# Peptides against a protein of PDB entry 6B9H, part 75

Target 1, 151 residues: chain A of PDB entry 6B9H
Amino acid sequence: AELCESLLTWIQTFNVDAPCQTVEDLTNGVVMAQVLQKIDPAYFDENWLNRIKTEVGDNWRLKISNLKKILKGILDYNHEILGQQINDFTLPDVNLIGEHSDAAELGRMLQLILGCAVNCEQKQEYIQAIMMMEESVQHVVMTAIQELMSK

## One batch from the design tools (peptide; made by RFdiffusion4, then SolubleMPNN)

Design b2_p21_1_s2 (from b2_p21_1, 13 letters changed)
Fold by OpenDDE base, seed 2:
Structure b2_p21_1_s2 (fold): chain B 151 residues (1-151), chain A 21 residues (1-21)
Amino acid sequence: as target 1 above (151 residues)
Amino acid sequence: SVLAELQRLKETREFFQQLLE
């Protein structure tokens, strides 16, 4: 999916430790968790990160477990820190991500993370970083942000 | 078209510029 591919490119700018080159790399949630920690290490602290299983392999049950924790973290962050600035009426299906590597649903998950980045304390830094990406990617990211912030 | 592309570039830049404000 276009959304997923563009946001994967965006995710790669974080230079996290976990592999993040393919859609499959993101399905265990480890990359997402590490990205969230970079976005707000005070909220997504080491204790939170340690709840995400890193040695998952192809175990889709463990993937789903991680993804559920991450989704909860994002939603809690949106509510507790961001003041619910993100429209989350359409939540990603983490089961489809974990079991089937569904790119569309993964895109929705990454979109929520994008919402965290562009609304966090360091939002200016992340927005400026986005503005340095390929314009085609920027356009997709713009659309994704607009969707999140629309009523 | 070239004009359409330029318009897209402009709109995208303006969006993020406003987001920074």
Scores: peptide ipSAE 0.642, ipTM 0.926, DockQ to the pose 0.905
Fold by OpenDDE base, seed 5:
Structure b2_p21_1_s2 (fold): chain B 151 residues (1-151), chain A 21 residues (1-21)
Amino acid sequence: as target 1 above (151 residues)
Amino acid sequence: SVLAELQRLKETREFFQQLLE
């Protein structure tokens, strides 16, 4: 999916420790958790990160467990810190991500993380970084942000 | 068209610039 591929490219700019080259690399949630910690290390602190299982392999049940924790973290962050500045009624199906590596649903998850980045304390830094990306990626990111901010 | 792409580029840049304001 175009959304997933563009946001994967965006995720790669964070230079996290976990492998993040493919859609499959993101399905265990480890990359996403590390990205969230970079976005707001005070909220997504080491204690939070330690709840994410790193030795997952191809175990889709463990993937789903991680993804559920991450989704909850994002939603809680939106409510407690961001003040519901993004739409969260269209939630990603983490079961499809974990079990089937569904790119469309993964895109939705990454979109929520994008929402965190463009609304966090360092939002200006992340927006400026997006503006340095390829135009085609910027356009997809723009539409994704617009969708989050609508309603 | 090329013109359409240029307009799209402009709109994208303006969007993020406004987001920074």
Scores: peptide ipSAE 0.644, ipTM 0.927, DockQ to the pose 0.913
Fold by OpenDDE base, seed 1:
Structure b2_p21_1_s2 (fold): chain B 151 residues (1-151), chain A 21 residues (1-21)
Amino acid sequence: as target 1 above (151 residues)
Amino acid sequence: SVLAELQRLKETREFFQQLLE
């Protein structure tokens, strides 16, 4: 999916410790959790991050468990910190992500993280970083942000 | 077309510039 591929490229700019080269690399939620910690380390602190299992392997049940925690964290962050500046109109199906590595659903998950980045305290820094990416990626990211704002 | 691509680039850039305001 174009959305997923573009947002994967964006996620890679965070230079997290976990492998983040493929869609499947993101399905256990570890990369996403580490990215969220970079976005707001005060909210997504070590205590929060420690709830995410890191040695998941191919265990789709553990993947789904992690993804559910991450989704909850994103939604709570939006409500408690961002003041509902992003919309959760379409929640990703974390079961499809964890069990089948569904790129479309993963794209929606990454879209929510994008919403956190462009609305957080350091949003200017993240927006400027996006503006340095390939134009094709920027266009997809723009569309993704617009979707979050319009619905 | 080249013009369409340039317009797309312009719109994208303007969008993010607006976000920075």
Scores: peptide ipSAE 0.645, ipTM 0.927, DockQ to the pose 0.898
Fold by OpenDDE base, seed 3:
Structure b2_p21_1_s2 (fold): chain B 151 residues (1-151), chain A 21 residues (1-21)
Amino acid sequence: as target 1 above (151 residues)
Amino acid sequence: SVLAELQRLKETREFFQQLLE
């Protein structure tokens, strides 16, 4: 999916430790958790990150478990820190991500993370970083942000 | 068209510039 592909490119700019080159690399949630820690290390601290199981392999049940924790973290962050600025009427189906590597649903998950980045304390830096990306990617990111903020 | 592409680029730039304000 176009959304997933563009946001994967965006995720790669974070230079996290976990492999993040393919859609499959993101399905265990480890990359996403590390990105969230970079976005707000005070909230997504080491204790939170340690709840995400590493070395999951192809165990889709463990992937789903991780993804559920991450989704909860994002939603809690939105409510507790960001003041519910993200529209979450269409939540990603983490079961489809974990079991089938569904790119469309993964795109929605990454979109929520994008919402965290552009609303966090360091939002200016993340927005400026996005402005340095390819124009086609910027356009997709723009539409994704607009969707998050719309009713 | 070229004009449409330029307009798209302009709109994208303006969007993020406004986010920075």
Scores: peptide ipSAE 0.643, ipTM 0.927, DockQ to the pose 0.907

Design b2_p21_1_s3 (from b2_p21_1, 8 letters changed)
Fold by OpenDDE base, seed 5:
Structure b2_p21_1_s3 (fold): chain B 151 residues (1-151), chain A 21 residues (1-21)
Amino acid sequence: as target 1 above (151 residues)
Amino acid sequence: MEELERKKREETKKFFEELLK
């Protein structure tokens, strides 16, 4: 999906330790968890990150477990820190991500993380980084942000 | 098509500039 591919490109700019070259690389949630820690290390601290299983392999149950924790973390962050500045009206189906690597649902998951980045304390730095990306990617990212703000 | 793409680029740039305010 276009949303997923563009946001994958965006995720790659974080230069996390975990492999993040393909959609499949994101399905276990490890990359997403590391990105969230970069966005707000005070909230997504080491104790939080340690709850995410890193040795998942192809175990879709473990993937789903990680993804559920990450989704909960995002929603809690939105409520407790961001003050509901982003809308979670359309939640991603983490079962489809974990079991089938569904790109559309993964895109929605990454969209929520994008919402965290553009509303966090360091939002200006992340927005400026997006403005340095390829124009086609910027356009998709813009649309994704608009969708979060308009719902 | 070139004009349309230019318009899209300007719209996107303006969006993020406004988002920084």
Scores: peptide ipSAE 0.665, ipTM 0.930, DockQ to the pose 0.910
Fold by OpenDDE base, seed 1:
Structure b2_p21_1_s3 (fold): chain B 151 residues (1-151), chain A 21 residues (1-21)
Amino acid sequence: as target 1 above (151 residues)
Amino acid sequence: MEELERKKREETKKFFEELLK
């Protein structure tokens, strides 16, 4: 999906340690967890990150377990830190991501992470970084942000 | 088509500039 592809490109700008070249690379949640730690290391600290299993392989059960923890972390962050600025009415189906590598649902997950970035303490830096990306990616990201902020 | 692309670029730029305020 266009959303997933554009947000994958955005995720790659974080230059995390885990492989992040394909949709499949993101399905275990490790990249997403590392990105969240970069966004707010005080909240998504080492103790939080250590709850995410890194040696997952193709075990879809472990993938789903990680993704559930990440989704919970995002939602808790939104409520506790961001003041519920993100519309979480339509949540991603982490089962479809973990078991079937569903790009559409993965896009929704990455969209929630985007919401964290553009509302966090360093939101200005992340917004400026987005403005330096490819124009087509910027447009998709804009649409994604607009959807999140529409209450 | 070129004009439409220009308008899209300007819309996007203005959006993020406003978001930075």
Scores: peptide ipSAE 0.666, ipTM 0.930, DockQ to the pose 0.912
Fold by OpenDDE base, seed 2:
Structure b2_p21_1_s3 (fold): chain B 151 residues (1-151), chain A 21 residues (1-21)
Amino acid sequence: as target 1 above (151 residues)
Amino acid sequence: MEELERKKREETKKFFEELLK
């Protein structure tokens, strides 16, 4: 999916410790959790991060468990910190992500993380970083942000 | 097609510039 691929490229700019080169690399949620910690380490602190299992391998059940925690974290962050700045009406299906590596649903998850980045305390820096990315990626990111803000 | 691409670039740039405000 175009959204997923563009946002994967965006995620890679965070230079997290976990492998983040493929869609499959993101399906266990570890990369996403580490990205969220970079976005707001006070909220997504070590205690929060430690709830995410890092050694899940190909266990889709553990992946789904992680993804559910991450999704909850994102939604709670949006509600508690961002004040509902992003739309969560269309939530990603974490079962499809964990069990089938569904790129479309993963894209939706990454879109929510994008919403966190462009609305967080350091939003200016993240927006500026996006503006330095490939033009095609910027366009996809723009449309993704617009979708979050339009509802 | 090239003109369309230019317009898309301008639209995107404008969007993020406004988002920075």
Scores: peptide ipSAE 0.664, ipTM 0.929, DockQ to the pose 0.970
Fold by OpenDDE base, seed 3:
Structure b2_p21_1_s3 (fold): chain B 151 residues (1-151), chain A 21 residues (1-21)
Amino acid sequence: as target 1 above (151 residues)
Amino acid sequence: MEELERKKREETKKFFEELLK
């Protein structure tokens, strides 16, 4: 999916420790957790990050477990810190991500992380970083943000 | 086609500039 590929490119700009070259690399949630910690290390602190299992392999149950924790963290962050209400009916299906590496649902998850970045305390820096990306990617990211703002 | 792409780029730039305000 175009959304997933563009947001994967965006995720790569964070230069996290975990491998983040492919869609499959993101399905265990480790990269996403590390990105969230960079976005707001006070909220997504080391204690929170330690709840995410790093040695997952191909175990889709462990992937789903991690993804559920990450989604919960994003939702809590949005409600508690960003003061925004997210429609639960449009949440990504973490089961499809963990078990089937569903790119569309992964794109939705990354879109939520994008929402965190463009609304956090350091939103200016993240927006400026997006403006330095490939123009085609910027357009997709813009569309993704607009979808979040319209909810 | 090139003109449409230019407009697309300009729209995107304006969007993020506005978001920075």
Scores: peptide ipSAE 0.664, ipTM 0.929, DockQ to the pose 0.962

Design b2_p21_1_s4 (from b2_p21_1, 8 letters changed)
Fold by OpenDDE base, seed 2:
Structure b2_p21_1_s4 (fold): chain B 151 residues (1-151), chain A 21 residues (1-21)
Amino acid sequence: as target 1 above (151 residues)
Amino acid sequence: MEEEEKRRKEETKKFFEELLK
């Protein structure tokens, strides 16, 4: 999906430790967890990160378990820190991500992470970084942000 | 088509500039 591919490119700018080259690489949630920690290490601290299993392999059940934790973390962050600035009416289906590597649903998950980045304490830096990306990616990111800001 | 691309780029740039405010 266009959204997923653009946001994958965006995610890669974080230079996390976990492999993050493909959609499949993101399906276990490890990359997403590490990205969230970079976004707000005080909230997504080591204790939180340690809840995400890193040795998942192709076990889709473990992937889904991780993804559920990630989604909960994102939603809690939005509610507790960002003040409901993210439109969470349409949540990603983590089952489709974990079991089928569904790019569309993964894109929705990454979109929520994008919402965290552009609303967090360091939002200015993240926005500026986005502005340095390829225009086609910027456009997709813009659309994604607009959707998040709309009810 | 070129003008459309230009407009698209400008809209995107303007969006993020406003978002920085």
Scores: peptide ipSAE 0.676, ipTM 0.934, DockQ to the pose 0.975
Fold by OpenDDE base, seed 1:
Structure b2_p21_1_s4 (fold): chain B 151 residues (1-151), chain A 21 residues (1-21)
Amino acid sequence: as target 1 above (151 residues)
Amino acid sequence: MEEEEKRRKEETKKFFEELLK
């Protein structure tokens, strides 16, 4: 999916410790959790991050468990910190991500993380970083943001 | 095609510039 591929490229700019080269690398949620910690380390602190299992392998049950925690964290962050600035009406299906590596649903998950980045306290820095990316990626990211912020 | 690409690029640039305001 175009959305997933573009947002994967965006996620790679965070330079997290976990491998993040392929769609499959993101399905266990570890990269996403580390990215969220970079976005807001006060909210997504070490205690929160420690709830995400790192040694998951191909265990789809553990993947789904991690993804559910991450999705909950994103939604809670949106409600408690961001003031519900993003539209979470269409939630990603974490079961499809964990069990089938569904790129479309993964794209939706990454889109929610994008919403956190462009609305957080350091949103200016993240927006400026996006503006330095390849134009084709910027265009997809723009569309994704527009969808998130449409009420 | 070139003009369409230019318009798209400019639209994207303007979007993020406005988002920074």
Scores: peptide ipSAE 0.678, ipTM 0.935, DockQ to the pose 0.887
Fold by OpenDDE base, seed 3:
Structure b2_p21_1_s4 (fold): chain B 151 residues (1-151), chain A 21 residues (1-21)
Amino acid sequence: as target 1 above (151 residues)
Amino acid sequence: MEEEEKRRKEETKKFFEELLK
Protein backbone atom coordinates (compact mmCIF):
# COMPACT_ATOMS: atom_id res chain seq x y z
CA ALA B 1 0.00 0.00 0.00
CA GLU B 2 2.82 2.40 0.87
CA LEU B 3 4.63 1.57 -2.36
CA CYS B 4 1.47 2.03 -4.41
CA GLU B 5 0.57 5.34 -2.76
CA SER B 6 4.06 6.77 -3.18
CA LEU B 7 4.27 5.70 -6.80
CA LEU B 8 0.78 7.07 -7.43
CA THR B 9 2.10 10.41 -6.21
CA TRP B 10 5.05 9.99 -8.55
CA ILE B 11 2.76 9.12 -11.48
CA GLN B 12 0.78 12.31 -10.84
CA THR B 13 3.88 14.40 -11.61
CA PHE B 14 3.62 13.35 -15.26
CA ASN B 15 0.38 15.36 -15.68
CA VAL B 16 -1.16 12.92 -18.14
CA ASP B 17 -4.58 13.52 -19.70
CA ALA B 18 -6.32 10.58 -18.02
CA PRO B 19 -7.61 10.86 -14.43
CA CYS B 20 -4.94 9.68 -11.98
CA GLN B 21 -6.15 10.63 -8.51
CA THR B 22 -6.89 7.19 -7.05
CA VAL B 23 -5.68 3.60 -7.20
CA GLU B 24 -8.88 2.75 -9.08
CA ASP B 25 -7.99 5.33 -11.74
CA LEU B 26 -4.85 3.35 -12.56
CA THR B 27 -6.44 -0.10 -12.82
CA ASN B 28 -7.51 0.27 -16.46
CA GLY B 29 -3.93 0.95 -17.56
CA VAL B 30 -4.68 4.15 -19.49
CA VAL B 31 -2.65 6.38 -17.16
CA MET B 32 0.24 3.93 -17.17
CA ALA B 33 0.25 3.80 -20.96
CA GLN B 34 0.30 7.59 -21.21
CA VAL B 35 3.14 7.77 -18.69
CA LEU B 36 5.17 5.24 -20.67
CA GLN B 37 4.65 7.31 -23.81
CA LYS B 38 6.08 10.33 -22.00
CA ILE B 39 9.06 8.27 -20.81
CA ASP B 40 9.96 7.12 -24.33
CA PRO B 41 7.67 8.38 -27.10
CA ALA B 42 9.83 6.79 -29.79
CA TYR B 43 9.22 3.31 -28.41
CA PHE B 44 5.80 3.76 -26.82
CA ASP B 45 4.56 5.68 -29.85
CA GLU B 46 1.04 6.62 -30.87
CA ASN B 47 0.55 3.29 -32.64
CA TRP B 48 1.40 1.45 -29.42
CA LEU B 49 -0.81 3.73 -27.32
CA ASN B 50 -3.74 3.23 -29.68
CA ARG B 51 -3.77 -0.47 -28.75
CA ILE B 52 -4.86 0.47 -25.23
CA LYS B 53 -8.65 0.69 -24.89
CA THR B 54 -9.72 3.98 -23.31
CA GLU B 55 -13.43 3.25 -22.87
CA VAL B 56 -13.14 0.56 -20.22
CA GLY B 57 -15.46 1.55 -17.38
CA ASP B 58 -15.82 -1.22 -14.82
CA ASN B 59 -15.10 -3.99 -17.31
CA TRP B 60 -12.38 -5.95 -15.53
CA ARG B 61 -11.73 -8.07 -18.61
CA LEU B 62 -10.85 -4.98 -20.62
CA LYS B 63 -8.71 -3.72 -17.75
CA ILE B 64 -6.77 -6.98 -17.67
CA SER B 65 -6.37 -6.91 -21.45
CA ASN B 66 -4.89 -3.40 -21.28
CA LEU B 67 -2.64 -4.31 -18.36
CA LYS B 68 -1.30 -7.37 -20.17
CA LYS B 69 -0.38 -5.20 -23.16
CA ILE B 70 1.31 -2.65 -20.93
CA LEU B 71 3.25 -5.30 -19.02
CA LYS B 72 4.41 -6.83 -22.29
CA GLY B 73 5.46 -3.39 -23.49
CA ILE B 74 7.49 -2.81 -20.34
CA LEU B 75 9.18 -6.20 -20.59
CA ASP B 76 9.97 -5.72 -24.27
CA TYR B 77 11.30 -2.23 -23.56
CA ASN B 78 13.60 -3.57 -20.86
CA HIS B 79 14.94 -6.32 -23.12
CA GLU B 80 15.17 -4.37 -26.38
CA ILE B 81 16.11 -0.87 -25.23
CA LEU B 82 17.39 -0.99 -21.65
CA GLY B 83 19.25 -4.30 -21.96
CA GLN B 84 17.80 -5.64 -18.71
CA GLN B 85 16.52 -9.12 -17.91
CA ILE B 86 13.43 -9.41 -15.73
CA ASN B 87 12.42 -12.61 -13.94
CA ASP B 88 8.87 -13.62 -14.88
CA PHE B 89 8.25 -15.05 -11.40
CA THR B 90 8.38 -11.56 -9.88
CA LEU B 91 5.99 -9.94 -12.35
CA PRO B 92 2.83 -8.23 -11.11
CA ASP B 93 -0.42 -10.17 -11.29
CA VAL B 94 -2.46 -8.08 -13.70
CA ASN B 95 -5.55 -10.21 -13.01
CA LEU B 96 -5.57 -9.06 -9.39
CA ILE B 97 -5.12 -5.45 -10.50
CA GLY B 98 -7.90 -5.52 -13.08
CA GLU B 99 -10.44 -7.58 -11.19
CA HIS B 100 -9.76 -6.60 -7.57
CA SER B 101 -7.79 -3.33 -7.75
CA ASP B 102 -5.03 -5.00 -5.73
CA ALA B 103 -2.81 -2.17 -4.50
CA ALA B 104 0.20 -4.38 -3.83
CA GLU B 105 0.27 -5.76 -7.36
CA LEU B 106 -0.44 -2.31 -8.79
CA GLY B 107 2.55 -1.07 -6.83
CA ARG B 108 4.68 -3.72 -8.52
CA MET B 109 3.41 -2.59 -11.90
CA LEU B 110 4.25 1.04 -11.17
CA GLN B 111 7.64 -0.08 -9.89
CA LEU B 112 8.39 -1.53 -13.31
CA ILE B 113 7.45 1.79 -14.89
CA LEU B 114 9.76 3.50 -12.39
CA GLY B 115 12.50 1.19 -13.63
CA CYS B 116 11.89 2.41 -17.16
CA ALA B 117 12.05 6.06 -16.11
CA VAL B 118 15.31 5.82 -14.17
CA ASN B 119 17.03 3.89 -16.97
CA CYS B 120 15.70 5.67 -20.07
CA GLU B 121 17.49 8.29 -22.16
CA GLN B 122 16.00 11.09 -20.05
CA LYS B 123 16.73 9.31 -16.76
CA GLN B 124 18.50 12.35 -15.29
CA GLU B 125 15.41 14.51 -15.67
CA TYR B 126 13.21 11.90 -14.01
CA ILE B 127 15.67 11.36 -11.16
CA GLN B 128 15.88 15.11 -10.60
CA ALA B 129 12.08 15.31 -10.58
CA ILE B 130 11.96 12.59 -7.91
CA MET B 131 14.45 14.59 -5.84
CA MET B 132 11.93 17.45 -5.80
CA MET B 133 9.21 15.31 -4.21
CA GLU B 134 8.41 14.95 -0.51
CA GLU B 135 11.25 13.20 1.31
CA SER B 136 9.01 10.39 2.58
CA VAL B 137 8.00 9.64 -0.99
CA GLN B 138 11.62 9.83 -2.14
CA HIS B 139 12.57 7.25 0.46
CA VAL B 140 9.95 4.78 -0.74
CA VAL B 141 10.97 5.38 -4.35
CA MET B 142 14.61 4.81 -3.42
CA THR B 143 13.71 1.48 -1.83
CA ALA B 144 11.75 0.50 -4.93
CA ILE B 145 14.70 1.31 -7.20
CA GLN B 146 17.10 -0.59 -4.95
CA GLU B 147 14.86 -3.64 -5.14
CA LEU B 148 14.94 -3.47 -8.94
CA MET B 149 18.72 -3.16 -8.93
CA SER B 150 19.11 -6.20 -6.69
CA LYS B 151 17.34 -8.50 -9.13
CA MET A 1 14.44 10.56 16.60
CA GLU A 2 15.39 13.81 14.93
CA GLU A 3 18.95 12.72 14.30
CA GLU A 4 17.77 9.40 12.87
CA GLU A 5 15.36 11.23 10.59
CA LYS A 6 18.13 13.53 9.41
CA ARG A 7 20.32 10.51 8.74
CA ARG A 8 17.57 8.88 6.67
CA LYS A 9 17.05 12.04 4.65
CA GLU A 10 20.76 12.37 3.95
CA GLU A 11 21.01 8.72 2.89
CA THR A 12 18.12 9.20 0.48
CA LYS A 13 19.65 12.38 -0.92
CA LYS A 14 23.03 10.71 -1.39
CA PHE A 15 21.41 7.74 -3.13
CA PHE A 16 19.85 9.87 -5.84
CA GLU A 17 22.94 12.05 -6.17
CA GLU A 18 24.99 8.91 -6.81
CA LEU A 19 22.36 7.66 -9.24
CA LEU A 20 22.83 10.87 -11.25
CA LYS A 21 26.56 10.19 -11.72
Scores: peptide ipSAE 0.677, ipTM 0.935, DockQ to the pose 0.903
Fold by OpenDDE base, seed 5:
Structure b2_p21_1_s4 (fold): chain B 151 residues (1-151), chain A 21 residues (1-21)
Amino acid sequence: as target 1 above (151 residues)
Amino acid sequence: MEEEEKRRKEETKKFFEELLK
């Protein structure tokens, strides 16, 4: 869960409204959706965000529903805005995330969001922010980016 | 071990510096 833990730390730098202290906090997709909106609010606008259910609780079906929407949003963003600059060959299993809080698959989802951040219009700012993080986290993030950029 | 860690840290820093270019 090294990837997941490091990217969780990265996600926490966004200071979103939703709780984001644990892996479990991320499984409903609300944090991820809010992070994506910060990355590109023109694309992940309020209308898009409103499609993500915020009152999910422990309902794994609702979690999976949210996660599917988020994954689709990421893939569409990659195709329509980023010009398919990231490797999406290995997609996260959102069922395992929603139903079992699978940290490995969650890490893959966060990795895709990382891909959005380091390729978006404000990529310079996000890269600089990463460079301010703990070195051990930076190293994991570097590896994750390298994997995304290698097709 | 310290030298290896130093090398790793420098490589990581260099990676992101290059990514900014």
Scores: peptide ipSAE 0.679, ipTM 0.935, DockQ to the pose 0.947

Design b2_p21_2_s1 (from b2_p21_2, 8 letters changed)
Fold by OpenDDE base, seed 1:
Structure b2_p21_2_s1 (fold): chain B 151 residues (1-151), chain A 21 residues (1-21)
Amino acid sequence: as target 1 above (151 residues)
Amino acid sequence: SEEEEERRRETREFFEELLAK
């Protein structure tokens, strides 16, 4: 999916420790959790990160468990810190991500993380970083942000 | 093309406006 591929490129700019080269690499949630910690380390602190299981392998049950925790974290962050500035009525299906590596649903998950980045305390720096990416990626990111912030 | 240039301008202006908020 176009959204997933563009946001994967965006996620790669965070230079997290976990492998993040393919869609499959993101399905266990470890990369996403590490990205969220970079976005707001005070909220997504080490205690939060430690709840995400590493060394998941291809166990789809563990993947789904991680993804559910991450989704909850994003939604809680939106409510408690961001003041519900992003839409959450269209939630990603974490079962499809964990069990089938569904790129479209993964794209929706990454879109929620994008919402965190462009509304966090360091949002200016993240927006500026996006503006340095390829134009085609910027355009997809723009449409994704517009969708999140639409009322 | 004009369409491509307009698309680039639209994208740039979007993020510039987003930074200004």
Scores: peptide ipSAE 0.696, ipTM 0.946, DockQ to the pose 0.940
Fold by OpenDDE base, seed 3:
Structure b2_p21_2_s1 (fold): chain B 151 residues (1-151), chain A 21 residues (1-21)
Amino acid sequence: as target 1 above (151 residues)
Amino acid sequence: SEEEEERRRETREFFEELLAK
């Protein structure tokens, strides 16, 4: 999916420790967790990150478990810190991500993380970083943000 | 093209406005 590919490119700008070159690399949630920690290390602290299993291999059940924790973290962050600025009417199906590497659902997950970045304390820096990306990617990111903030 | 430039302008203006908030 175009959304997933564009947001994968965006995720790569964070330069996290975990491999993040392919859609499959994101399905275990480790990259997403590390990105969230960079976005807000006070909220997504080491204690939170330590709840994410790093050695899951092809175990889709462990992937789903990680993804559920990450999704909960995002939703809690939106409620507790961001003041519910993200539209959560359409939540990603983490089962499809973990078991089938569903790109569309993964895109929705990354979209929620995008919502965290553009609304967090360092939102200005993340927005400026997005503006340095390829225009085609920026356009997709813009559309994704618009969907999140629409009511 | 004109369409490409318009889309580019739309995208730039969106993020500039977002930065202003």
Scores: peptide ipSAE 0.696, ipTM 0.946, DockQ to the pose 0.961
Fold by OpenDDE base, seed 5:
Structure b2_p21_2_s1 (fold): chain B 151 residues (1-151), chain A 21 residues (1-21)
Amino acid sequence: as target 1 above (151 residues)
Amino acid sequence: SEEEEERRRETREFFEELLAK
C-alpha cells in the first residue's frame, strides 16, 4: 500500500536499533515502540518499552500482543498529552497486522504514530525532517496528516 | 508538468502552514 510504503520510508529516518527495512520488520511492533520512545521519551519511557517483547520471531500472537500495547499507548498519549488532536475513529486492525502482515492496516498504525510526531513537543523538528524527504513521500504524508487532523 | 509543479507547491505550503501553528 502506498501509505504504508511512504510511512515506512518515514519510519526509517528515525534510525532505530531494530531492523526496519521491510513491512514484515514492523509487524512485531518493536520498531514502532522504539520510534515512539524517540518521539516522547518521557512518556514512552524505558518502563513502557520494556513491556514490548523483543524476541517475537514469527509468533503472530506475540506480535498482536505487542501491537495492542502500542496502540493503547498511542491512544493514551493522544488523550493524556496531545489533548486528542488526532482523529482515531478508524483504528488499525492489529490482528491483521500481526497475523497477516496487512500493509493497509500497518499503514494506519504508522499514521497514528505520525500523528504523535507532528503534535508532540518536538513537532517542529519532525515536520522539518519530513520536508527534507522526497516530494512523493511528502505528499502521501501530507494526505495522512490531513486525515488525522480532520474531524 | 503543471500538475506536478502545483502538487509540489501545495505540499510545501501545507507543511509551512503546519509549522506556523
Scores: peptide ipSAE 0.696, ipTM 0.946, DockQ to the pose 0.908
Fold by OpenDDE base, seed 2:
Structure b2_p21_2_s1 (fold): chain B 151 residues (1-151), chain A 21 residues (1-21)
Amino acid sequence: as target 1 above (151 residues)
Amino acid sequence: SEEEEERRRETREFFEELLAK
């Protein structure tokens, strides 16, 4: 999906420790967890990160378990820290991500992370970084943000 | 094209406005 592809490119700018070159690399949630920690290390601290299993391999059940924790973290962050600025009516199906590497649903998950970045304390820096990306990516990111911010 | 230019302007203005918030 175009959304997933653009947001994967965006995720890669974080230069996390975990491999993040493919959609499959993101399906275990480790990259996403590390990105969230970069976005707000006070909230997504080491204790939170340690709840995400890193040695998952191809075990889709473990992937789903991680993804559920991450989704919960994102939603809690939105409600507790961001003041519910993200529209979460359409939540990603983490089962499809974990078991089938569904790019569309992964895109939705990454979109939620994008929402965290553009609303967090360092939102200005993240927005500026996005503005330095290719225009095609920026446009997709824009539409994704607009969807999140819509009432 | 003008369409491409408009898209670029729209995108730039969006993020500029977002930065202003």
Scores: peptide ipSAE 0.695, ipTM 0.945, DockQ to the pose 0.967

Design b2_p21_2_s2 (from b2_p21_2, 10 letters changed)
Fold by OpenDDE base, seed 2:
Structure b2_p21_2_s2 (fold): chain B 151 residues (1-151), chain A 21 residues (1-21)
Amino acid sequence: as target 1 above (151 residues)
Amino acid sequence: SAMEKKKKEETKKFFEELLSQ
């Protein structure tokens, strides 16, 4: 999926510790959790991060468990910190992500993280970083942001 | 192409506007 591929490229710019080269690398939620911590370490602090199990392997049940926690964190962050700036009407199906590595649903998950980045305290820096990416990626990211903020 | 240039400009404008918020 174009959305997932572009946002994977965006996620890679965070240079997190966990492997993040493929869609599969993101399905356990560890990369996403680390990215969220970078976005807002005060909210997604060590206590929050410690709830995400590492070294999940191919255990899709553990993946789904992590992904549910991450999704909850994103939604809570949106409501508690961002002031409901992103549209959560259509949520990603974390079961499809965890069990099937569904790129489309993963893209939607990453889209929510994008929403956190472009609305957080350091949103200016993240937006500027996006503006330095390849044009094709920028365009997809733009569309993704538009979808998040549209109602 | 003209289409590509237009898309680039639209994208740039979008993020510039987003930065202004």
Scores: peptide ipSAE 0.668, ipTM 0.936, DockQ to the pose 0.892
Fold by OpenDDE base, seed 3:
Structure b2_p21_2_s2 (fold): chain B 151 residues (1-151), chain A 21 residues (1-21)
Amino acid sequence: as target 1 above (151 residues)
Amino acid sequence: SAMEKKKKEETKKFFEELLSQ
């Protein structure tokens, strides 16, 4: 999906430790968790990150477990820190991500992370970084942000 | 093209406005 591919490119700019070259690389949630820690290390601290299992292999049940924790973290962050700036009425289906590597649903998950980045304390730095990306990616990101913040 | 240029400017404007918030 276009959204997923563009946001995968965006995710790669974080230079996390976990492999993040393909859609499949993101399905276990480890990359996403590490990205969230970079976005707000005070909230997504080491204790939070340690709840995400890193050695899941192809076990889709463990992937789903991780993804559920990450989704909860994002929603809690939105409520507790961001002040409900992100729409959450259409949540990603983490079962489809974990079991089937569904790119569309993964795109929705990454979109929520994007929402965290552009609303966090360091939002200006993340926005400026996005402005340095390819125009095609910027356009997709713009659309994704607009969708998140539309009421 | 003109269309591409317009699209790029609109995207740039969006993020500039977002930065102003």
Scores: peptide ipSAE 0.666, ipTM 0.936, DockQ to the pose 0.912
Fold by OpenDDE base, seed 5:
Structure b2_p21_2_s2 (fold): chain B 151 residues (1-151), chain A 21 residues (1-21)
Amino acid sequence: as target 1 above (151 residues)
Amino acid sequence: SAMEKKKKEETKKFFEELLSQ
């Protein structure tokens, strides 16, 4: 999916420790958790990150478990820190991500993370970084933000 | 193309407005 591919490119700009070159690399949630920690290390602190299992391999049950924790973290962050600025009525299906590597659902998960980045304390820096990306990626990111901000 | 130029301008404007918030 175009959304997933564009947001994967965006995720890669964070230069996290975990491999993040393919859709499959993101299905265990480790990359996403590390990205969230970079976005707000005070909220997504080391104790939070340690709840995400890193030795997952191809175990889709463990992937789903991680993804559920990450999704909860995002939603809690939106409510507690961002003041419910993100539309979360359409949540990603983490079962499809973990079990089937569904790119469309993964795209929606990354979209929620994008929402965190463009609303966090360092939102100006993240927005400016997006503006330095390829135009085609910027356009997809813009559309994704518009969906999140629409009420 | 004209369409591409318009798209680029709209995208740039969007993020500039987002930065102003």
Scores: peptide ipSAE 0.668, ipTM 0.936, DockQ to the pose 0.956
Fold by OpenDDE base, seed 4:
Structure b2_p21_2_s2 (fold): chain B 151 residues (1-151), chain A 21 residues (1-21)
Amino acid sequence: as target 1 above (151 residues)
Amino acid sequence: SAMEKKKKEETKKFFEELLSQ
């Protein structure tokens, strides 16, 4: 999916420790958790990160478990820190991500993370970084933000 | 193309406005 592809490129700019080159690399949630920690390490602290299992392999049940925790974290962050500035009416299906590596649903998950980045305390820096990316990626990111900010 | 240029400008404008918020 176009959304997933562009946001994967965006995720790669965070230079997290976990492998993040393919869609499959993101399905266990480890990359996403590390990205969230970079976005707001005070909220997504070590205690939170330690709840995400890193040795998941191909176990789709463990993937789904991680993804559920991450989704909950994002939603809680939106309500508690961001003041519900992003639209969470359409949530990603973490079962499809974990079991089938569904790119469309993964894209929606990454979109929520994008919402965290462009609304967090360091939003200016993240926005400026996006503006340095390839134009085609910027356009997809723009539309994704517009969808999030429009309730 | 003209269409691509316009698209690029619109995207740039969007993020500039987003930064101003």
Scores: peptide ipSAE 0.668, ipTM 0.937, DockQ to the pose 0.896

